# Peptides against a protein of PDB entry 6RGO, part 303

Target 1, 392 residues: chain A of PDB entry 6RGO
Amino acid sequence: MALKLLGFNQDATCFSVISSNKGVTIYNCDPFGKCFELEKSTSNDEELDFLVEMLFSTSLIAVVDKTIGASKRKKLKIVNTKRKATICELTFPHEIMDVIMNRKIICVVLKSDQIFVYDISCMKLLRTIDVRGEKLKSTSKFRNSEAVGDIGVRVSLSTDNNSILCYSSYSKSDKENAPLNDIVVFDALKCIQINVLPAVHQSNIVCIACSPDGMLMATASEKGTIIRVFKTIDTENDEPILVNEFRRGSRPSRISEMKFNHDNTLLACVGESDTIHIFALPVTTTEADANEDDTLQQSSHSLSSSINGLQYISKGLANRFGKIIVSKIPTQSQQRHVAYIKIPENAKYRIGFPKDTTNTIHICGEDGNYLVYSIPRNEVGPCTLVKSNTFD

## One batch from the design tools (peptide; made by RFdiffusion4, then SolubleMPNN)

Design b2_p25_4_s4 (from b2_p25_4, 10 letters changed)
Fold by OpenDDE base, seed 1:
Structure b2_p25_4_s4 (fold): chain B 392 residues (1-392), chain A 25 residues (1-25)
Amino acid sequence: as target 1 above (392 residues)
Amino acid sequence: SSLSEEELEELKKLLEEAEKELEKL
């Protein structure tokens, strides 16, 4: 049967899938098993398409049925999974492209490049963000929706109560074909723009991840070769702080998802490649423990040439992208290990980090595999499979 | 569209149930 992955919840305690015969199924990760099913309402052999966003492991879900007709694609349902009841339904002027939530807010992304921000407690609209702005409305002939299919506004939300929303925005270029290569950082509770990161890539941004605490973001373009990590809120001389630059690979490949672990020490990415990549982030040592002269012996373990995860601390990109203050990432950061997981070619996988085990990653595939891996802490190499389950 | 008073009270109960689940984690 064809499975389609919807993804993990915020803490990787659950994941959701579409089964062609069953509709939407939600699984618990531990104990592993089916916890909820939304049955297919129609007997038609139409390809099922849904958005499902869970509030952690709770009975609150947001659901969009994208399968049948332009009217359903504009409807967001809030569902109580314990009661199997729809509590409320919101209708939007355009097709829903994405839904993201935390304990405080729901963000709804429309095909019109609008973000609707709601207070979850009362479903009150706090703000409509128009990412195209007033200037682009006059000259944007509707991009013929078929050929420019996969380039839309991308969003990520912090899982904490600060509710830091990161979204891709159009560059201020007067060109009709301005790329979605800016990032806006937005306080979704206060409805205030707090930062703007201009031109973080040369091409459209296709993937964004916010850290759980909202202090970091990761970005990838349609090329998917370079991942950049920025501070979200903090600036240096009113300029964005680039914390990390990672190379996923030499070949272009789309990144579909990125996630931080709960302590911001790891960044994972997955996409169209046969490999999930896990990058180490520098621990921001708080200034207090700088006094122990830990003579980190330079164990010059030869980074074997096969993982071309060369952290280009490119001194040279600072000159081309102008004022991005690359904080002097201490040259000691050259010891960042890269872990990896091999997956089947063309298999779509999703990733999640559990809260309690910062060196563990959950993955699930459209092949019906749910897998738990241990991440090596002090070495570059493959992750170790700890647990496996199957689903249908 | 604004929610009805009944939908608001049902949403409130679901959130209060969800918060009690999240406090146990």
Scores: peptide ipSAE 0.418, ipTM 0.891, DockQ to the pose 0.812
Fold by OpenDDE base, seed 4:
Structure b2_p25_4_s4 (fold): chain B 392 residues (1-392), chain A 25 residues (1-25)
Amino acid sequence: as target 1 above (392 residues)
Amino acid sequence: SSLSEEELEELKKLLEEAEKELEKL
């Protein structure tokens, strides 16, 4: 059967899949099993396409049926899975490309490069963000949706109540083909722009992850060779703070998903490559001045990799347009993965970090595998498989 | 479209249940 992965929920307690025969199925991770099914509305052998976003492990889901016709692709259903009932339906002017939520906010991304921000508690529209702005509305080249490579607006939302929304935006270059290489940080609750990170990559951003607390963001371009991690809110001299620059690989490969773990110590990435990469982030040791003299030299070889916080003040090469281009960190100072998982070639995988186990990663594949891995702390190497399940 | 009062009440109850489930985690 052809499986299509929709991904994990915010805490990796559930994941969603499309099965050609069943429609949408939601699996619980522990105990492993099917917890919900959305039956196929049509008996036709049409390729199923859905968006499903869950509110953690709750009975609240947002569903978009993308299978049939332009009209369904514009409808968002809010569903109570316990009742198997639609609570409400929203209709949009354009095709829905993405839906993301937390306990406070739903964000709906349209093919028009608009982001609709809703208060989840009443489904009231708080803001419409037009990423193209008024000037770019006239370029009626609706990117053909059939290109699996269509570089639309990317979004990520913090899973906390602060509701920090990170989205890709067009560079202010007057070029008709301006890249989606700026990041905007937005307070989705207050509906204010907090920060703008200009030209974080040379090419379009294809993947964004926000940390659970909204304090960090990771970005990857269509090249997928370099991942950059920034602070979202904090700035230094009105410049973006680059926390890390990771090298995924030397060869171009698309990154489809990135996630932080719940304590911001790990960043995972997955995509078209045979490898899930896991990177270590510097633990900001709050210098608690524990002046207490207790001489127990337990050489906790904490791999305090003295990531000397070389504040590489990315001397943004002020490109001729006054935009800070994040300077490439010298290739010698680019960090590599600390851990990895090998996955089957051509299998699409999704990733999730469970809340309770910061050194565990959940993965699921279009091959029908749900896998739990332990991440090594003290060595660079492969993750250890802890649990495996299959689904159809 | 504005939600009906019934849809709003159902959504509110579901979110209040969700918050109580998430506070236990």
Scores: peptide ipSAE 0.361, ipTM 0.874, DockQ to the pose 0.736
Fold by OpenDDE base, seed 2:
Structure b2_p25_4_s4 (fold): chain B 392 residues (1-392), chain A 25 residues (1-25)
Amino acid sequence: as target 1 above (392 residues)
Amino acid sequence: SSLSEEELEELKKLLEEAEKELEKL
């Protein structure tokens, strides 16, 4: 049967799949098993397409049926999985491209490059963000750029209650085909723009990940060779802070998903390549714990690996035109993966980090494999398979 | 469209159940 992966929930306790014969199935990760099934509404042999966003491991899901008819693709259903009942339905002016949620908000991304931000508690619209409208104010020309392929607004939301929304926006370039290479950081609860990261890549951004706490953001372009990690809120002299630049590979390959672990120590990426890459982030020691004198002599063998090459990326040349050129980190200072997982070529995989185990990663494939890997702590190498299950 | 009073009450109950599930994790 053809499986289509919808992905893991926010804490990797569940994952969702579309089965061509059954409809939507949600699996629990531990103990492994089916926890919910949404049957097909139609007996037709049509290719099923759905969006499903789950609120952690709860009975609340958001569902979009994309299978048939332009009207269904504009409808968001809130479903109680325990009751198997639709609680409410929202209709949008355009096709729904993505849905993301946390405990406070739902964001709905439309094909119109609009983001609708809702208060989950009452499904009240808090904000409509019009990414095209922002472009029009900057470029004065409405180009119906309907035709340039699978390039739309990308979003990521913090899984915490701070509700930091990161989204791709069009650069202020006078070019008729301005790329989606800016990032906006938005407080989705207060409905305030916090930060703007201009021209974070040379080409369109196709993948964004926000950290669970909303303090970090990872970005990848359509080239997928370089991943950049920024602070979301903090700025230095009104300039964006680039924390890391990672090299996934030398060959172009699309990244479909990135995720931080729950303590912001790891960033994983997956896509069209045969390899999931895991990168180590510097532990941001919050300066607060400097005071307590607790003498426990645990011999931290500081593997002082001389990653002293945090060359402070020299002051971005603020050219007179206010273009923050993200200073090209010298290719020599680009960090590689610390761990990897080999996956079947042409199998689409999704990734998730569980909360309870910072050195564990969950992955699932359209090949019907659910796999749990241990991430090596002290060496650069392959992850170790800990558990495996199959699904249909 | 605004939700009906019934849909709002069902949504509140679902969220109250969801929060109680999330407090146990």
Scores: peptide ipSAE 0.394, ipTM 0.882, DockQ to the pose 0.805
Fold by OpenDDE base, seed 3:
Structure b2_p25_4_s4 (fold): chain B 392 residues (1-392), chain A 25 residues (1-25)
Amino acid sequence: as target 1 above (392 residues)
Amino acid sequence: SSLSEEELEELKKLLEEAEKELEKL
């Protein structure tokens, strides 16, 4: 049977799949089993396509039927899974491309490059962000939506109550085909722009991940060779906004998903390659907790010496052409993965980090495997398989 | 479109149940 993965929820307690025969199925990770099924409305052998976003392990889901020929691609349903009932329906002017939520906010991304931001508590529209409208003030030509294949606005939302929204935006270049290579950081609750990170890659951004606390953001371009990690907020200290640059590989490969773990110590990425990569982030010790745990200091000293190479961004060139945030980090300072998982070639996988176990990763495949891996602590190497389940 | 009063009360109840599930974790 063809399975299509929708992904894990925010805390990796559940994952969603489309089964060609059944429709949408939601699985619980522990104890492993089906927790919800949404039957297909049609007996037709049409390829099912859905968006499903869960509010953690709760009975609240957002659903979009994206099946070809369906007049429903513009409708968002809020569903109570315990009651198997639609609470409400929202209709949009354009096709829904993505839906993301937390405890406070739902963001709906349209094919028009608009982001609709809602208060989840009342489904009130807080803001419409028009990512194209900002470009139109500089360049009168709309991209014809048909010619821009898989390239659209990408979004990520913090899982916390701060509701930091990161989205890709068009560069201010006068070129008709300006890339989606800027990032906007937006407070979704206050409806204010916090920051703009110009030209974070040379090509379109195709993957974004926000940290659970909204303090960090990871980006990958169409090349998928380099992952960059940024602070979302300008710190008062002259610290670089670019905190990490990771090398996934030398060969171009699309990254489909990235996730931080719950303590911001790990970043995982998955995509079209045979390998899930896990990178270690330096623990930003805020100065306050420096008192008690003497034991972890030994490993941090070796990594700190490599960071000193970033300081020589000459202050002089910043004034005339805007903040060029992307200094070419010397290829020598590009960190590799600390851990990896081998996956079947051409199998699409999704990733999730459970809240309670910072050194554990959940993965699921279109091959029908749900796998739990332990991440090695003291060595660079493969993850160890801890648990395996199958689904259909 | 504004939600009906019934849809708002059902949504509110679902969120209150969700918050209680999430406070236990």
Scores: peptide ipSAE 0.336, ipTM 0.863, DockQ to the pose 0.771

Design b2_p25_5_s1 (from b2_p25_5, 9 letters changed)
Fold by OpenDDE base, seed 2:
Parts: C-alpha cells; sequence; structure tokens
Structure b2_p25_5_s1 (fold): chain B 392 residues (1-392), chain A 25 residues (1-25)
C-alpha cells in the first residue's frame, strides 16, 4: 500500500499517515497503536492528499482534503476524533498550503502567501499576514511569479503558550524574482512583529523550525547544505544573533523537516538524503541561578574546553548601505552532526522529539516503520535503535 | 475575501476545547 507521512504531533506522542485504502490514520507512539481513523469517503482511485494537524494527544484535529479534483483544498475542518464529527468548517479564498497549531493559536497558510492567525479558543481571526502585500509595499515591481513548484511561504510555531511564529518573507531586492530568504518573527498572541532577519540564505528558505519555547529558530534553503540557527527575540545592536551554523552535507539535498528537542540542546533534520542528522546546540546557561549553592565542586572539567572556542558571535558587519550581511561564519567554524541515523534510500521519513526524554528521537517512514532511537550524549556516532514497530 | 464559516457548532466546539484542555493538564 502507498503510505504518505503527515508527521508527528508537537510532543511526538502521535503521528499521522495517509493510507491509499483507508484515508487518514493517527497512531499513538506509546503504547503503539491506532488511535483514530478517518475513512476514505470517495471510491475514486485518485491519490489521496491531506493536511492533518493534531493538537498534541487531544481529540482536536485540523484536516484539509488536498486530493486533486476534490474541490476541498480551500476548506479547513476541525474534527472531534472521539465523536468522529466535523465541528467547524472554514472556507478560505485560496488553497491551504499548511496548518500549524499550539494550545492557543491556529495558523493557516494559503497559496496566496497569506497567513491567517486564529485564536483556537473561539476560532476568532486575530491577524491576516499578507507576505505578498508586504513585498508589494517594499518592491515596486510585482511580477505574478507563478509559484514555480513548491516555493511558498514557510512557517513554524512554538509549541508553548508564547506562540512565537516564524515565517519566510520576500527580500527587499529590486529583482523581479526576489527570493523568500528573509525571516519574520511574530508574536501570534499579541499580533506584533518582534524581529526581522534579512537574507538568512542566498536562495529561498524551504524549511523552518521554531524551538518549543520560541527562543531559537533553524533555517535551511533549497540547497540544504547549511542550517543556520538564530535567536528569535534577542538582538545585538539591533542585529540578528546567529547562534550556530551547521553543515548537513557537501552536496545539495532538500531538507523537508527540522525539529528542536524539548530543552533546545539538539536539532534534528531529515529530507531527501539517506541520513537524519542531529546537531548539538550550546546550552544557553541563563545567568540567573548562579547565586546559591557553592558546594558541589565535582570534577566535570574535561569536555567543556572544545565547545567554548566557537562562540563566533559573527558581528554582522553592517556594511555602509544598511544591508545586514549575516557575516559568513568561516567554513572552518561550521559544525557537523554529533549523531546520525541511516534511513533507507528514497524513503521519506518524519521526525519528532518526545517531551520526557531529551536524548530520544522518534522517526517514522513511508516504508511503514516507526522507530525510537537513543542519541549518544558524549560521543559522535550513530544513534542506537531502542524500539521498532510497523504500521500499514 | 475573508474566510467564511460554512459550519460552526459553538457549543460542540466549546465541549471539544474543554475535553482537549483536560487532556493537556
Amino acid sequence: as target 1 above (392 residues)
Amino acid sequence: SLPTFKKFDEEKYKELLEEARKALE
């Protein structure tokens, strides 16, 4: 059977799959098993396509039927999985490209480069962000670039209550085909722009991950060779703070998904390559708890020395013309993965980090494998398989 | 054009949210 992965929920307790014969199935990770099934309503041999966003492990899901010809690509359904009932149906002016949510917010991304921000508590529209309209205000020449393929606005939302929304925006370049290589950081609750990170890549951004707390953001371009990690809110001299630059590989390869773990110590990436890469992030010691307990002297001296050196706070040289050039971190300071997982060639995988185990990663494949890996803490190497399950 | 509600059962939606809230506590 052809499986298509929709991905993990916010805390990796569940994942969703499209089965060609059954429609949408949601699996629980532990104990492993089916927790919901949305049966195929149509007997047509059309390739099923859906968006499914689950609110953690709850009975609330957002569903979009993206199947070709279905005329439903503009419809968002809120479904109670326990009652198997559609509670809300919204029709948008354009095709829905993505849906993301947390405990407070639902964001709906349209093919028109619009983001609709909703209060989940009442489905009230809080904001319409018009990424294309913002470009029109900044650049005199709007070509209707037919969206050549999969290039559109990318979004990521923090899984906490702060509801930090990161989205790709068009650069202020006078070029008719300005790339989606800027990032906007937006407070989705207050409906305010917090930060703008200009030209974070040379080409369109195709993958964004926000940390669970919204304090960090990872970005990758169409090349997928370099991943950049920024602070979302904090700035230094009104300039964006680049925390890390990671090298995924030497060859171009699309990154389809990135995720932070719960404590912001790890960043994982997956895509078209045979390898899931896991990168270590520096532990941001919040200076606050340095005061009290003097006593426990114990000798964990040794491994601190090698991590300290690469605080390349790349002072963005504000070149005379106000272009914040994200200073190229020297290629020598590009960190590699600390851990990896080999996956089958041409298999699409999705990733998730469980909340309770910061050194565990959940992965699932269109090959019907659900796998749990342990991530090595103190060594560079392969992850260890801890648990495996199969699904159909 | 703004998004249009074709179906919205406010009572069942409040119930769904309250069930979801309790499952997240």
Scores: peptide ipSAE 0.564, ipTM 0.944, DockQ to the pose 0.903
Fold by OpenDDE base, seed 4:
Structure b2_p25_5_s1 (fold): chain B 392 residues (1-392), chain A 25 residues (1-25)
Amino acid sequence: as target 1 above (392 residues)
Amino acid sequence: SLPTFKKFDEEKYKELLEEARKALE
């Protein structure tokens, strides 16, 4: 049977899949098993497509039927899984592209590049963000949706109560084809813009991850060769703070998902490559315990692959002031993964970090594998498989 | 155009949220 992955919930306690014959199934990770099913409403051999966003391990889910018909693709359903009942139905003016939530906020992303921000406590609309409305009106040619690379607005929401929303926006370019390579940081509760990171990549941003606390964000472009990590709120001299620049690889490959672990010490990425990459983030030691002379010579065994010193000066796009976000990190100083997982070629995988075990990663594949890996902390190497389950 | 509610049962939604709140504590 063809499986389609919908992904993990916020704390990786559950994951959602589409089974062509059954509809949507939600699995619990521990103990492993089916916890909810949405039956297919029609016997038609049509390829099923859904959005499912679960509020952690609760009975509250948001569901969008994307399979067929323009009317269904515009409907958000809030479902009580225990009662198997639709409690709320919202109809949007355009197709729903994404739905994200935390304990406070639901964000709904439309094909119109609009983000609707709701208070989860009452389903009151707090804000409509019009990412196209900020673009010069002249460039509002609807990208014909037939371009196979669906370059739409990307979003990520902090899983905490601060509800930091990071979204991709159009760079201020007089070009009709301005890239989605700006990041806006938004307080979803207060409905205020906190920060704008201009031209963080040369091409459209296709993946964003916000840290659980909302203090960090990771970005990847269509090239998927470099991942950048920024502070969300803090700035230095009104300039964005680049914390890390990671090299996933030398060959272009789409990144489909990135996740931080719960203590902001790891960033994982997955996509069209045969490898899940896990990067270490520097622990921001609060200044207090800096007294012990633990010269942990992190012998960065720089596997000195002699990649010739082409200073790819990433000619960032000029921001509003003609400033280019140039990586201050030399290309030679780009950090590689500290850990990896090999996955089958062309297998789509999703990733999640459990809350209670910061050195563990959950992964699931369209091959029907749910896998738990231990992440090495003291050495660069493969992750160790700890648990395996199968689903259909 | 604003999104339109086709169905919203406020009492059942409050109950769903209270169940979710208890599961998140």
Scores: peptide ipSAE 0.563, ipTM 0.945, DockQ to the pose 0.880
Fold by OpenDDE base, seed 1:
Structure b2_p25_5_s1 (fold): chain B 392 residues (1-392), chain A 25 residues (1-25)
Amino acid sequence: as target 1 above (392 residues)
Amino acid sequence: SLPTFKKFDEEKYKELLEEARKALE
């Protein structure tokens, strides 16, 4: 059967799939099993397309039927899964491209490059962000909507109650075809723009991940070779702080999803390649416990092993991008542990990090595999398969 | 143009949110 993955929920306790025969199915991860099904509305052999966003492991889901006609693609339904009932139905002026939520906020992204921010408690509209309108205030020329293929506004929302929204915006360039290579950081609760990160890539941003606490973001361009990690809120001399730069690979490959784990120690990425990559982040020691002067002279034996490969911090790019203050990550701690999972090259996979096990990753594939992997802490290498289940 | 509500049952929505709140505790 043809499966299409919708993804994991915020805490990786559930994942959603489209089955051509059944419609939308939601699976629970532990214990593994089918917990909800939304039957297809039509008997036709039409390719099913849906957006489904679940509020953690609750009975609240947002659903958009994208299968048939421009009218359905504009309708957001809030469904009670226990009652199998539509409670709320909203119609938007344009096609819905994405829906994201946490305990406080629902964001709806439109093909018009508009983001509608709602208070989940009452479905009150808090803000309409017009990413094109913001560009027009800065640059006199409309981007004609025709030439932008699969490149639209990308969003990510923190899973915590702080509700930090990161979205891609158009760079201030006099060029008619300004890329979507700026990031805006937005407090979705207060409706305040917190930060703007200009030109974080040379080309359009196609993937964004916000950390669960909203303190970090990861970005990837359409090239998918470099992943950049920034602080969201903190700035140094009013300039963005680049925390990490990771190389996924030498070959261009689209990144479809990135996720942080719940303690901000790991960043995973998946896409069109045969490999899920997991990058170690430096532990941000919160400044608080720096007072204990415990002088333990543990003799750092110089394991001088010449892993020459990751020295491609090209000195030359720092001068051409605006003053992105690359925090000098001390050159000594540069053994960034990288883990990986091999996946079938032709199968799309989605990723999620469970809350309670920071070194565990959940993955699911359009091949019908749900897999749980343990991530090695101390070594560069493959992840270990812990649990496997199948779905149809 | 603003989004339009075709259906919104406020009582059932409050119930759904209260059920969701209890499942998140």
Scores: peptide ipSAE 0.570, ipTM 0.947, DockQ to the pose 0.902
Fold by OpenDDE base, seed 3:
Structure b2_p25_5_s1 (fold): chain B 392 residues (1-392), chain A 25 residues (1-25)
Amino acid sequence: as target 1 above (392 residues)
Amino acid sequence: SLPTFKKFDEEKYKELLEEARKALE
C-alpha cells in the first residue's frame, strides 16, 4: 500500500498516516497500535491527500481533505475521534496549506499567504496575518505567487501555552522577486509581533521549527545545507540573536521537518537525504550563584563553542536596513551533527521528540516503519535502535 | 473574505474540549 506520512503530534505520543485503501490512521507510539481511523469517504482510486493535526494525545483533531476538488481543500474539520464526529467545519477563501495547534491556539495557513489565528477554546478568530499585505507595504509590486508551486509561508508554533508563532515573510528588498527569507516572531495569544529576523537565509525559507517553550527557532532554506538557530526574543544583554549555525551537508537537499527536543538541547532535521541529523545546542548555563566550595571536578565538557566569530558589525552602520542578523559567519564556525540515523533514500520520514526522554527520538517512514532511537550523549556517532514496529 | 462556519455544534465542542482538558491533566 502507498503510505503518506502526516507526522507526529506535539509530544510524539502519536503519529498519523494516510493509507491509500483505508484513509487516515492515527497510531499510538506506546503501547504501539491504532488509536483512530478515518475511513475513505470515496471508492475512487484517487490519491488520498490530507492534513491532520492532533491536539497531543486527545480526541481533538483538525482534518483537511485535500484529495478531491478545490472545495474540500478549503475546508477545515474539527473531529472528535472518540465519537468519530465532525464537530466544527470552517470554509476558508483559499486552499489550506498547513494547520498547527497547541493547547491554546489553532493556526491555519492558506495558499494566499494568510495565517488565521484562532482561540481553540471557542474557535474565535483572534488575528488574520496577511504576509502578502506585509510584502506590499515593503515592495510596491504585486507578484502573483502562483508560479512557484512549492514556495509558501512556513509556520511553527511553540507547544507550550506561550503560543509563540514563527512564520516566514517576504524580505523588504526592492527586488521584484523578494524571497520568503525573513522570519516574524509573533505572540499568538496577545496577537503582537515580538520580533523580526530579516534575511536569515539568502533564499526562501522552506522549514521552520519553534522550540517547545518558544525561546528558540530553527530555519532552513531551499538549499538545506545550513540550519540556523535563533533566539526568538532580544535579550537585554546584547547577546547575539543567532545562537547556532549547523552544517547538514555540502550537497543541496530539502529539509522537510525540524524539531527541538523538550529541553532545547537537541535539534533534529529530516528531508530528502538518506540521513536524519541531530545537532547539540549549547546549554545556556544560567549563572546560578557559584557559591565557592565543593571541588567536584565534574568535567562537564561544556561544548562552549564560543561563537567568537560573530563580529558585531560595529554599531555605526545602522544602515536603513534592519539589524543585519546574519553577517557572513565564517564556514569554520559551522557545527556538524552530533548524532545521525540512516534512512532509506526514497522513503519520507517524520520525526518527533517524546517529552519524558530528552535523548530519545521517534521516527516513522512511508516504508511502514515506526522506530525509536537512543541518541548518544558523549560521542559523535549513529543513534542506537531501541524499538521497532511496523504499520500498514 | 472571512472564513465561514458551515457546522459548529458549540455544546459538543465544549464537551470535546473538556474531554481534551482532562486527557492533558
Scores: peptide ipSAE 0.562, ipTM 0.945, DockQ to the pose 0.899

